# Peptides against a protein of PDB entry 7AE7: the designs that were tried, part 123

Target 1, 321 residues: chain A of PDB entry 7AE7
Amino acid sequence: KVYKDLREFLEVLEQEGQLIRVKEEVNPEPDIAAAGRAAANLGKNQPAVFFEKIKGYKYSVVTNVHGSWQNHALMLGLDKNTSTKDQFYELNRRWDKFPVPPNVVKREAAPCKENVIDKDINLFEILPLYRINEQDGGFYISKASVVTADPEYPDDFNKLNVGTYRIQVKDRDRVGIQALAMHDIAVQLEKAEAENKPLPIAITIGNNPLVTFMASTPVGYNQNEYEFVGALQDGVPMDIVKSDLYDHLYVPAGSEVVLEGHIIPRVRTVEGPFGEFPGSYSGARLQCEVKIDRITHRTNPIFENLYLGIPWTEIDYLMAL

## One batch from the design tools (peptide; made by RFdiffusion4, then SolubleMPNN)

Design b2_p18_3_s2 (from b2_p18_3, 13 letters changed)
Fold by OpenDDE base, seed 5:
Structure b2_p18_3_s2 (fold): chain B 321 residues (1-321), chain A 18 residues (1-18)
Amino acid sequence: as target 1 above (321 residues)
Amino acid sequence: MEYDAVEAENQKRLAAHS
């Protein structure tokens, strides 16, 4: 099976008994993180956890979407009981299908375009933000697929980068992003900053699970992650749509939320600390700042965020493939 | 790569998985 969006995947997870639905209202803190940890204690077959109601927020949160081998099997459209060995075999087999170019869909066909916010932007109205760890310096968007392009070659689709980066919410319309020198985004940012220009960015949240997987998987600078998604879909192209602000940025058509904006050139602000692993905090650092200029979102958007409870964490599974 | 140029091939791929 191929998934167009997060919702189709969550439906399958629920059908397969790999999703827990929390229907009661929870507090953002500590209940989301606590319930995630409680679900992780259920053993090796860790389900996704879907929080329908969060106090003080309008929308839902889902976590631990990739948090088990069963969920990874289902992501690949395999039986949930497929062995890790067979999952790796199938992953490798499909990898050889690269490149599989995406379909560019019309704006009206893209679910991520159902709603638009272009003024009075407030991230807290769209995302049920919470601290993942008690000691976190703020709210994090930890499972976004971030889209950037090469400023020198904006129309080169092979240089379109889709990556996962640590993102701290800084204000209603601002986020900090950790663009490490080893990341492709850092190369693109360096080019923009050399000219004192903003770097266009689209931060996409709640995607097709293979998009999230590929965004967390290192690929070559001249390799498009969407073309790998099509390969991992066994040759079925994924659907992308042009961003609203930028002709050269394409986002997953099915994204729950798309934050379009720009990295402010040559500005660095304090970001962190963040508990990347249980008991391990990265210190506060000066990081890039993104201004959010436009939001598009699905009706009743689902905020997909990373589970960072007890090992094995969701990140461990994402890195294991 | 120009994505519009591969639309016909993409349609064939989709049909093969239907």
Scores: peptide ipSAE 0.011, ipTM 0.321, DockQ to the pose 0.012
Fold by OpenDDE base, seed 3:
Structure b2_p18_3_s2 (fold): chain B 321 residues (1-321), chain A 18 residues (1-18)
Amino acid sequence: as target 1 above (321 residues)
Amino acid sequence: MEYDAVEAENQKRLAAHS
């Protein structure tokens, strides 16, 4: 099975008994994190947790989407009980199909374009933000697929990067982003900052699960993550759409939320602390700052965020293969 | 666009797996 978006995957997770739906209104803190921990304690078959109602917010949250080998098998369109070995074999078999170029769909065909916010940007109106850990220095978007390009070669699609980065919400229209030196985005940012130019960026939230997987998987600088998604879909191309602000940036057509903006050149602001691991906090650091200039989103957007639980975090499954 | 050249093939692949 191939998924066009997060919603199709969540439907399958629910059908397979790999999603818990919380229908009662919850407090953003501590209930989301507490429910995630409770789900993790169910053993190896950790379900996703979907929160329909969050006090003070309009929209829903889903966590732990990739939080088990069962969910990983389902992501690959396999039986949920497929062994880790067989999942690895199938993943490798499909990996060899690279490249599978994506379909570029028209704007009108892209669900991520259903709604537009181009003024009075307020992330808190679109995302039910919460502290993942009690001592976090703010609200984090921890499972976004961030799209950037090489500013020297903006039309080279092989250099289009889709990556996962730690993102802290800084203001209604600003986020901090942790671009480490080993990340492809850091190379692109360095080029932009050398010329004192903004780096165009699209932060995409709530994606096809294979997009999220590939965004967390390091690939070569001259390899496009979308072409790997098509490979992992066993040769079925994924759908992408042109960003609204930039001709050279393409986002997943099915994204729940797309934050379009730019990294402000040569600006660094305090970001953190963040509990990257249970009981372990990364200190505050100076990080890049993104100005959000436009939002597109699906109607009733689902905020997909990372679950950080013991013993295996969701990121462990994303990085394990 | 680089992807325009393969769109027809991609659509065929998509149709075969739907």
Scores: peptide ipSAE 0.020, ipTM 0.560, DockQ to the pose 0.012; fails the geometry check
Fold by OpenDDE base, seed 2:
Structure b2_p18_3_s2 (fold): chain B 321 residues (1-321), chain A 18 residues (1-18)
Amino acid sequence: as target 1 above (321 residues)
Amino acid sequence: MEYDAVEAENQKRLAAHS
């Protein structure tokens, strides 16, 4: 089975008993992180957790989408009980199909274009933001697929990078991004900053689960993650669409939210701390800053965010679900 | 933990079970 978007995957997770739907209104903190920790304690078969109603916010949150081997099997369109070994063999078999070029769809055919915000941008109106860990220095977007291009070769589709980076919300229209030197985005940013130019960026949230998977998987600088998604879909191309601000940036057609903007050249602001591991926080550092210039989103967008949690504190809440 | 780190760990787990 191939998924067009996050929604089709969530439907399958629910059908397979791998999604818990929380229908009651929850507080952003601590309830979302709490329920995630709770789901993680269910052992090997950890479900996704979907929050329909969040106090003070209009839209929903889903966490732990990739949180189990069963969810991973389902992402590959396999039986949920497929062994990790067989999943690995299937991944490798499909990997050899690279490249599978994506379909470029028209703007009117892309669900991520259903709504546009081009003024008075406020991330808090679109994303139900919360602290993932108790001691986090702010709100994080932790499962975004971030799209950037080589500023010297903007039209080279093979140099289009889709990566996952730690993103802290800094203001209504600003985020901090951790661009590590080992990531392709750092190479692209260095080129832009050498010329004192902004780096165009699209931060995409709530994607086809294979896009999120590939964005977290290191590939070669001259390899496009979307072409691997098509390979992992067993040769079925994924759908992409041009960004609204940049003709050379392509985003998943089915993204729940697309934040289009630019990395401000030669600016660094305080980012962190963030709970990288249970009980372990990275220190605050000076990181890059992104200005958000435009948002496109699906109607009733789902905020997909990472679950990170310490196992111990919230066993009591799962016994109540 | 960045999702990349989590997923990299999952990939390592997959590789270890192969």
Scores: peptide ipSAE 0.019, ipTM 0.427, DockQ to the pose 0.021
Fold by OpenDDE base, seed 4:
Structure b2_p18_3_s2 (fold): chain B 321 residues (1-321), chain A 18 residues (1-18)
Amino acid sequence: as target 1 above (321 residues)
Amino acid sequence: MEYDAVEAENQKRLAAHS
C-alpha cells in the first residue's frame, strides 16, 4: 500500500484500529497533551489520536501518527503486526532502490493548492496551536517537513532538502526555526546570509507519512528526500508540486498546509524553551526567523503535530529505524 | 524585550484555555 497523503494514511490507521477519534470538543490545553499521554499509556500499540473539535479553532489536530511499531508497519504498507526485524529488513531492501524520482504534478492536481492565503496571514486561523509541554515557551510546529534549496545551486534537485526542525510560532505570520550547524538547512542558510539574501522556505504540514519519516532521517547533502520516499514506496514515485512563490522549491502535492516564506537574513530572535524530551528542555536560544508570505492549504486542513511526554514518543520511533 | 504582540496574544489564549 502506498499513501498519497496524510488522509489516506489516517484512513488506514482507523481501519486497522490504530487511530482514536475524539469527537467531543477539547481544550487545546491541557486536553491534547493529556489525551496523548493517555494513548501512550495503552502500551506498545499506541494509536494516533485525532481531535475533531478544538475549542477556539476551526480545524482538527492529529497526533501520535508515527507513535508505534504498528503505525510504522502500516506506513510501509505492511501488516500492522509485522515484526520490527521484518520492518527493518523491508526498509533496507527498499532503501537500495534509491533514487526514485518524484512525479511533478500540475498545480490544479495538487490538493495542497485548494485554498490560498496571501494577505492578512494569521497562523492561528489555520493551525490549532497549543503548548505541547507545560513549560514550553510558546506554540510549536513539531512535525513539519521543511523544504529549502541550495541558493548557489537552486536548480540542482539533488540539493533540495526536506528536513524536520523545531519551529516556534512567533507572530501571526512569523516563526522561529532551529537550524543547527549539523543540519543541511544551516549550510544553505549560511550561503544565503553570506550574500545577505533571504533563504526561500516552504514549511509543509500534514504529509504522506514517509515524507515525514524521511524529513526526520539524515541523508547526504546531495541526496533528495523525495527520491528516498519513492524508494520506501517500493519504487512508486511520490507526487510533488512547485511552490507558489519559488520555481525551485517543490512541496508534497498532498500537504495539508504549506507555509511559504523566507528566512530573514542575519536576524536572530529568542526561541524556546522547548521540551524535546521528557524532563529535559532545550533552553532559550537565538534562532532564525521565518516570515510567512503565502499559505496554501487543503479544505479543512488537519494539523499533524508531534506527541511528546513519555519514553518511546514518536521521535523515538522515527529515530529507531 | 518587548513581548511581541503575539506572545501577549498567545498568553491571553493560554489563559483563556487554562
Scores: peptide ipSAE 0.008, ipTM 0.346, DockQ to the pose 0.117

Design b2_p18_3_s3 (from b2_p18_3, 13 letters changed)
Fold by OpenDDE base, seed 5:
Structure b2_p18_3_s3 (fold): chain B 321 residues (1-321), chain A 18 residues (1-18)
Amino acid sequence: as target 1 above (321 residues)
Amino acid sequence: MENEAVELENQRRLAAAS
């Protein structure tokens, strides 16, 4: 089984008993985090948790999508009871299929383009934002696949980077992003900042689960994560679409939300704290700032966010592969 | 397998703390 988008995966998770649907209206705090922790306490077969109704918001939240070995098996299109060993075997087998180039679809064929917001940007109208941890310094987008390119080689598709970074919401149309020196985005940002130019960016939320997986998996600077997604789909290309603002940025065609904008050159603002791991908070640091210039989104977009509760956290599973 | 997952997690934690 190959998934075009998050929704197809969530459907399979639900069919396989790996998704809990919360139909009652919940408070964004503390109910989302509390329900996630409660689901984690159900044992080794941790389900995704889908919140249909968030008080004060229009749209839904899903957490813990990658939060179990069963969910990982299903992500690979395997039986949910596939052993971890067999999952790794299959992952490695498929990895050797790299590269599998993505299909570039037309704008009209991309679900992420169903709706456009190009003025009066307000992230709070699109994303049911909440504090993941009680002591977080703000609202985080913790499971985004962030797309950037090399500003020196913008047309080199192999240098297109899709990565996962800590993103704090700073304002209606601004986010802080943690671009550490070890990240490919930092290399690209350094090149842009050397010329005092903005770095184009697309922050994609709610993706094909293999996109999210590959965005969290380190690859070479000259290796495109989308070509690995195709490999992990056992040779089936994934669908991507050109961003609206930038010719050289491509986003997953099925993304629930795409935040298009730019990293402001040579600007650093306070970001954090964030509870990255249970009991550990990274301190507040000066981080990059992104201006959001355009949003595209699916109708009734689902905000996929990371579950960071009691171990095993979703990060633990994402890192275990 | 659990050991590899833990080791990978530890490596990522170390990389993030560095």
Scores: peptide ipSAE 0.006, ipTM 0.399, DockQ to the pose 0.023
Fold by OpenDDE base, seed 1:
Structure b2_p18_3_s3 (fold): chain B 321 residues (1-321), chain A 18 residues (1-18)
Amino acid sequence: as target 1 above (321 residues)
Amino acid sequence: MENEAVELENQRRLAAAS
């Protein structure tokens, strides 16, 4: 089975008993994080948790989407009881199908384009933001697939990077992003900053689970993550669409929310702390700042965010394959 | 203490929703 978007995957998770739906209104804090921890206590077969109603917000949150081996099996379109060994075998088999080029769909065919916000941008109106950990220095977007390109080779699709980075909300239309030197985004940013130019960026939230998986999986600088998604879909291309602001950036057609903007050149602001692991907080650091210039989103967008709690965390599963 | 109570309540909610 192949999923077009997060919603199709969540439907399967629910059908397979791997999603809990919380219908009662919850407080963003501490209820979302507490419920995530509670779900982790249900054992090794940790379900996703979908919050339909969040006090003070219009839209929903889902957490722990990748939070179990069952969810990973289902992500691969396998039986939920597929062994980790067989999942690994199948992953490797499909990996050899690379490259599988994506389909570029028209704007009118892309669900992520259903709504546009290009003025008076306020992230809090679109994303039910909350502190993941009690000691976090702010609100984090932790499962975004961030799209950037090589500014020297913007038309080289093989240099298009889709990665996962720690993103702290800094203002209504600004986020901090952790671009470490080992990340492809840092290489691209360095090139832009050398010329004192903004780096175009699209921060995509709520994707096909294989996009999220590949964004968290290191690949070569000249390899496109979307072409691996097609490989992991056993040769079925994924659908991408051109960003609204940039001709050279492509986003998943089914993204729940797309934040389009730019990394401000040669600006660093305080970011953190963030509880990356239970009981472990990264210190405050000077990180890059992104200005959000445009938002596109699906109607009633789902904010997919990371579950962090008692091991195994969702990160552990994303890194284990 | 408040976090523990909320966590317990959420555990109950999740258990009831599962």
Scores: peptide ipSAE 0.069, ipTM 0.711, DockQ to the pose 0.030
Fold by OpenDDE base, seed 4:
Structure b2_p18_3_s3 (fold): chain B 321 residues (1-321), chain A 18 residues (1-18)
Amino acid sequence: as target 1 above (321 residues)
Amino acid sequence: MENEAVELENQRRLAAAS
């Protein structure tokens, strides 16, 4: 089984008994985090938790999508009861199929382009934002696949980076992004900032689960994560579409939400704290700031966000393979 | 970074499942 988008994966999770729907209206805080913790307490078969109604918001949230070995097996299109050993074997076998180039689809064929917001941008109208941890310094987008390119080689598809970074919402159209020196985005940002230029960015939310997985998996600077997604799909290309603002950035065709904008050159603002681990908060630091210039989204977009509860958390499964 | 957290968590999960 190959998934085009998050929705196809959520359907399979639900069919396999690996998704819980919360149909009652919940408060963003503390109910989302509390329900995630409760799901983590259900044992090793931790389901995704889908919140249909969130007080004060129009759209839904899903958490813990990658939150179990069963979910991980299903992500690979395997039986949910596939052993961790066999999952690793299959992952490694498919990894050797790299590169599998993606299909570039037309704008009209991309679900992420169904709706456009290019004025009066307000992230709170699109994303049901909440504090993931009680002591978080703000609202975080913790499961985004962030697309950037090398500003010196913008047309080199091998240098197109899809990564996961800590993103704090700072304003209606501003986010802070943690770009550490060890990450490819930091290399690209350094090049842009050397010329005092903005770095084009597309922050994609609610993707094919293998996109999210690969965005969280370190690869070489000259390796494209989308080509690994195709490999992990056992040789089936994924679908990508050109961003609206930038000819050199490609986003997953099926993304629930795409935030297009730029990292502001040579600007640093306070970001954090964030509870990256249970009982451990990263300190507040000066981090990069992103201006959101355009949003595209699917109708009734699903906000996929990370569950950070007691181990085994969703992040543990994403990193375990 | 969230990737490091995800990776550490996944490593812990793999270690516990082994």
Scores: peptide ipSAE 0.015, ipTM 0.445, DockQ to the pose 0.023; fails the geometry check
Fold by OpenDDE base, seed 2:
Structure b2_p18_3_s3 (fold): chain B 321 residues (1-321), chain A 18 residues (1-18)
Amino acid sequence: as target 1 above (321 residues)
Amino acid sequence: MENEAVELENQRRLAAAS
């Protein structure tokens, strides 16, 4: 089984009993995080949690999409009861199929292009933002696949980077991004900042689960994550589409939301704290700032976000359902 | 895998603490 987008995967998760659908209206805080903690308490077969209605917002949230070995097996198109050993065996077998080049689809064929926001940008209107952890310094987008290119080699598809980074919402049209020196984005940013140029960026949310998986997996600087997605799809190419603002940036065709913008050169602002682990917070520090210039999104976009549990704040939301 | 591993590990920690 291969998935074109997040929605096809969520359908399979629901069919396999690996998705809890919350139909009642919830408060963004504390209900989303509380429900995630409660789902974790169901044992090792942890489901995704889909929130249909969120007070004060128009759209839905899904969390814990990759939160279990069952979900990981299903992501690979395997039986949900496939052993961890067999999942790794299959992953390694498929890895050897690299590279599998993606299909570049036309704009009209890409679901991520169904709607456009190019003025009066407000992230709070498109994303149901909430605190993931109680003591977080703000709202985070924690499961985005961030697309950047080498500014010296913008047309080299092998240097196109798709990575996952900590992103704090700073304003209606601004986010902070944690670009660590060990990440490929930091190399690309350094080149742009040396010339005092903006770095083009596309922050993609709600993707094919293998895109999210590969964006969180370190690969070589000259290796394209999309070509690994095709390999992990057992040789079936994934679909990508050209970004609206930049000819050299390609995004997953099925993304729920695409935030197109630029990293502002030589600007650093306070970001954090963020609860990276239960009971553990990274300190606040100066980080890069992104201006969002354009949004494209699917109709009724789903905000996929990471679940991070805090053991000491067990509000049993799901035990009350 | 790294961020997904962190998610899975956090979920496992929560499950173990419950």
Scores: peptide ipSAE 0.020, ipTM 0.533, DockQ to the pose 0.027; fails the geometry check

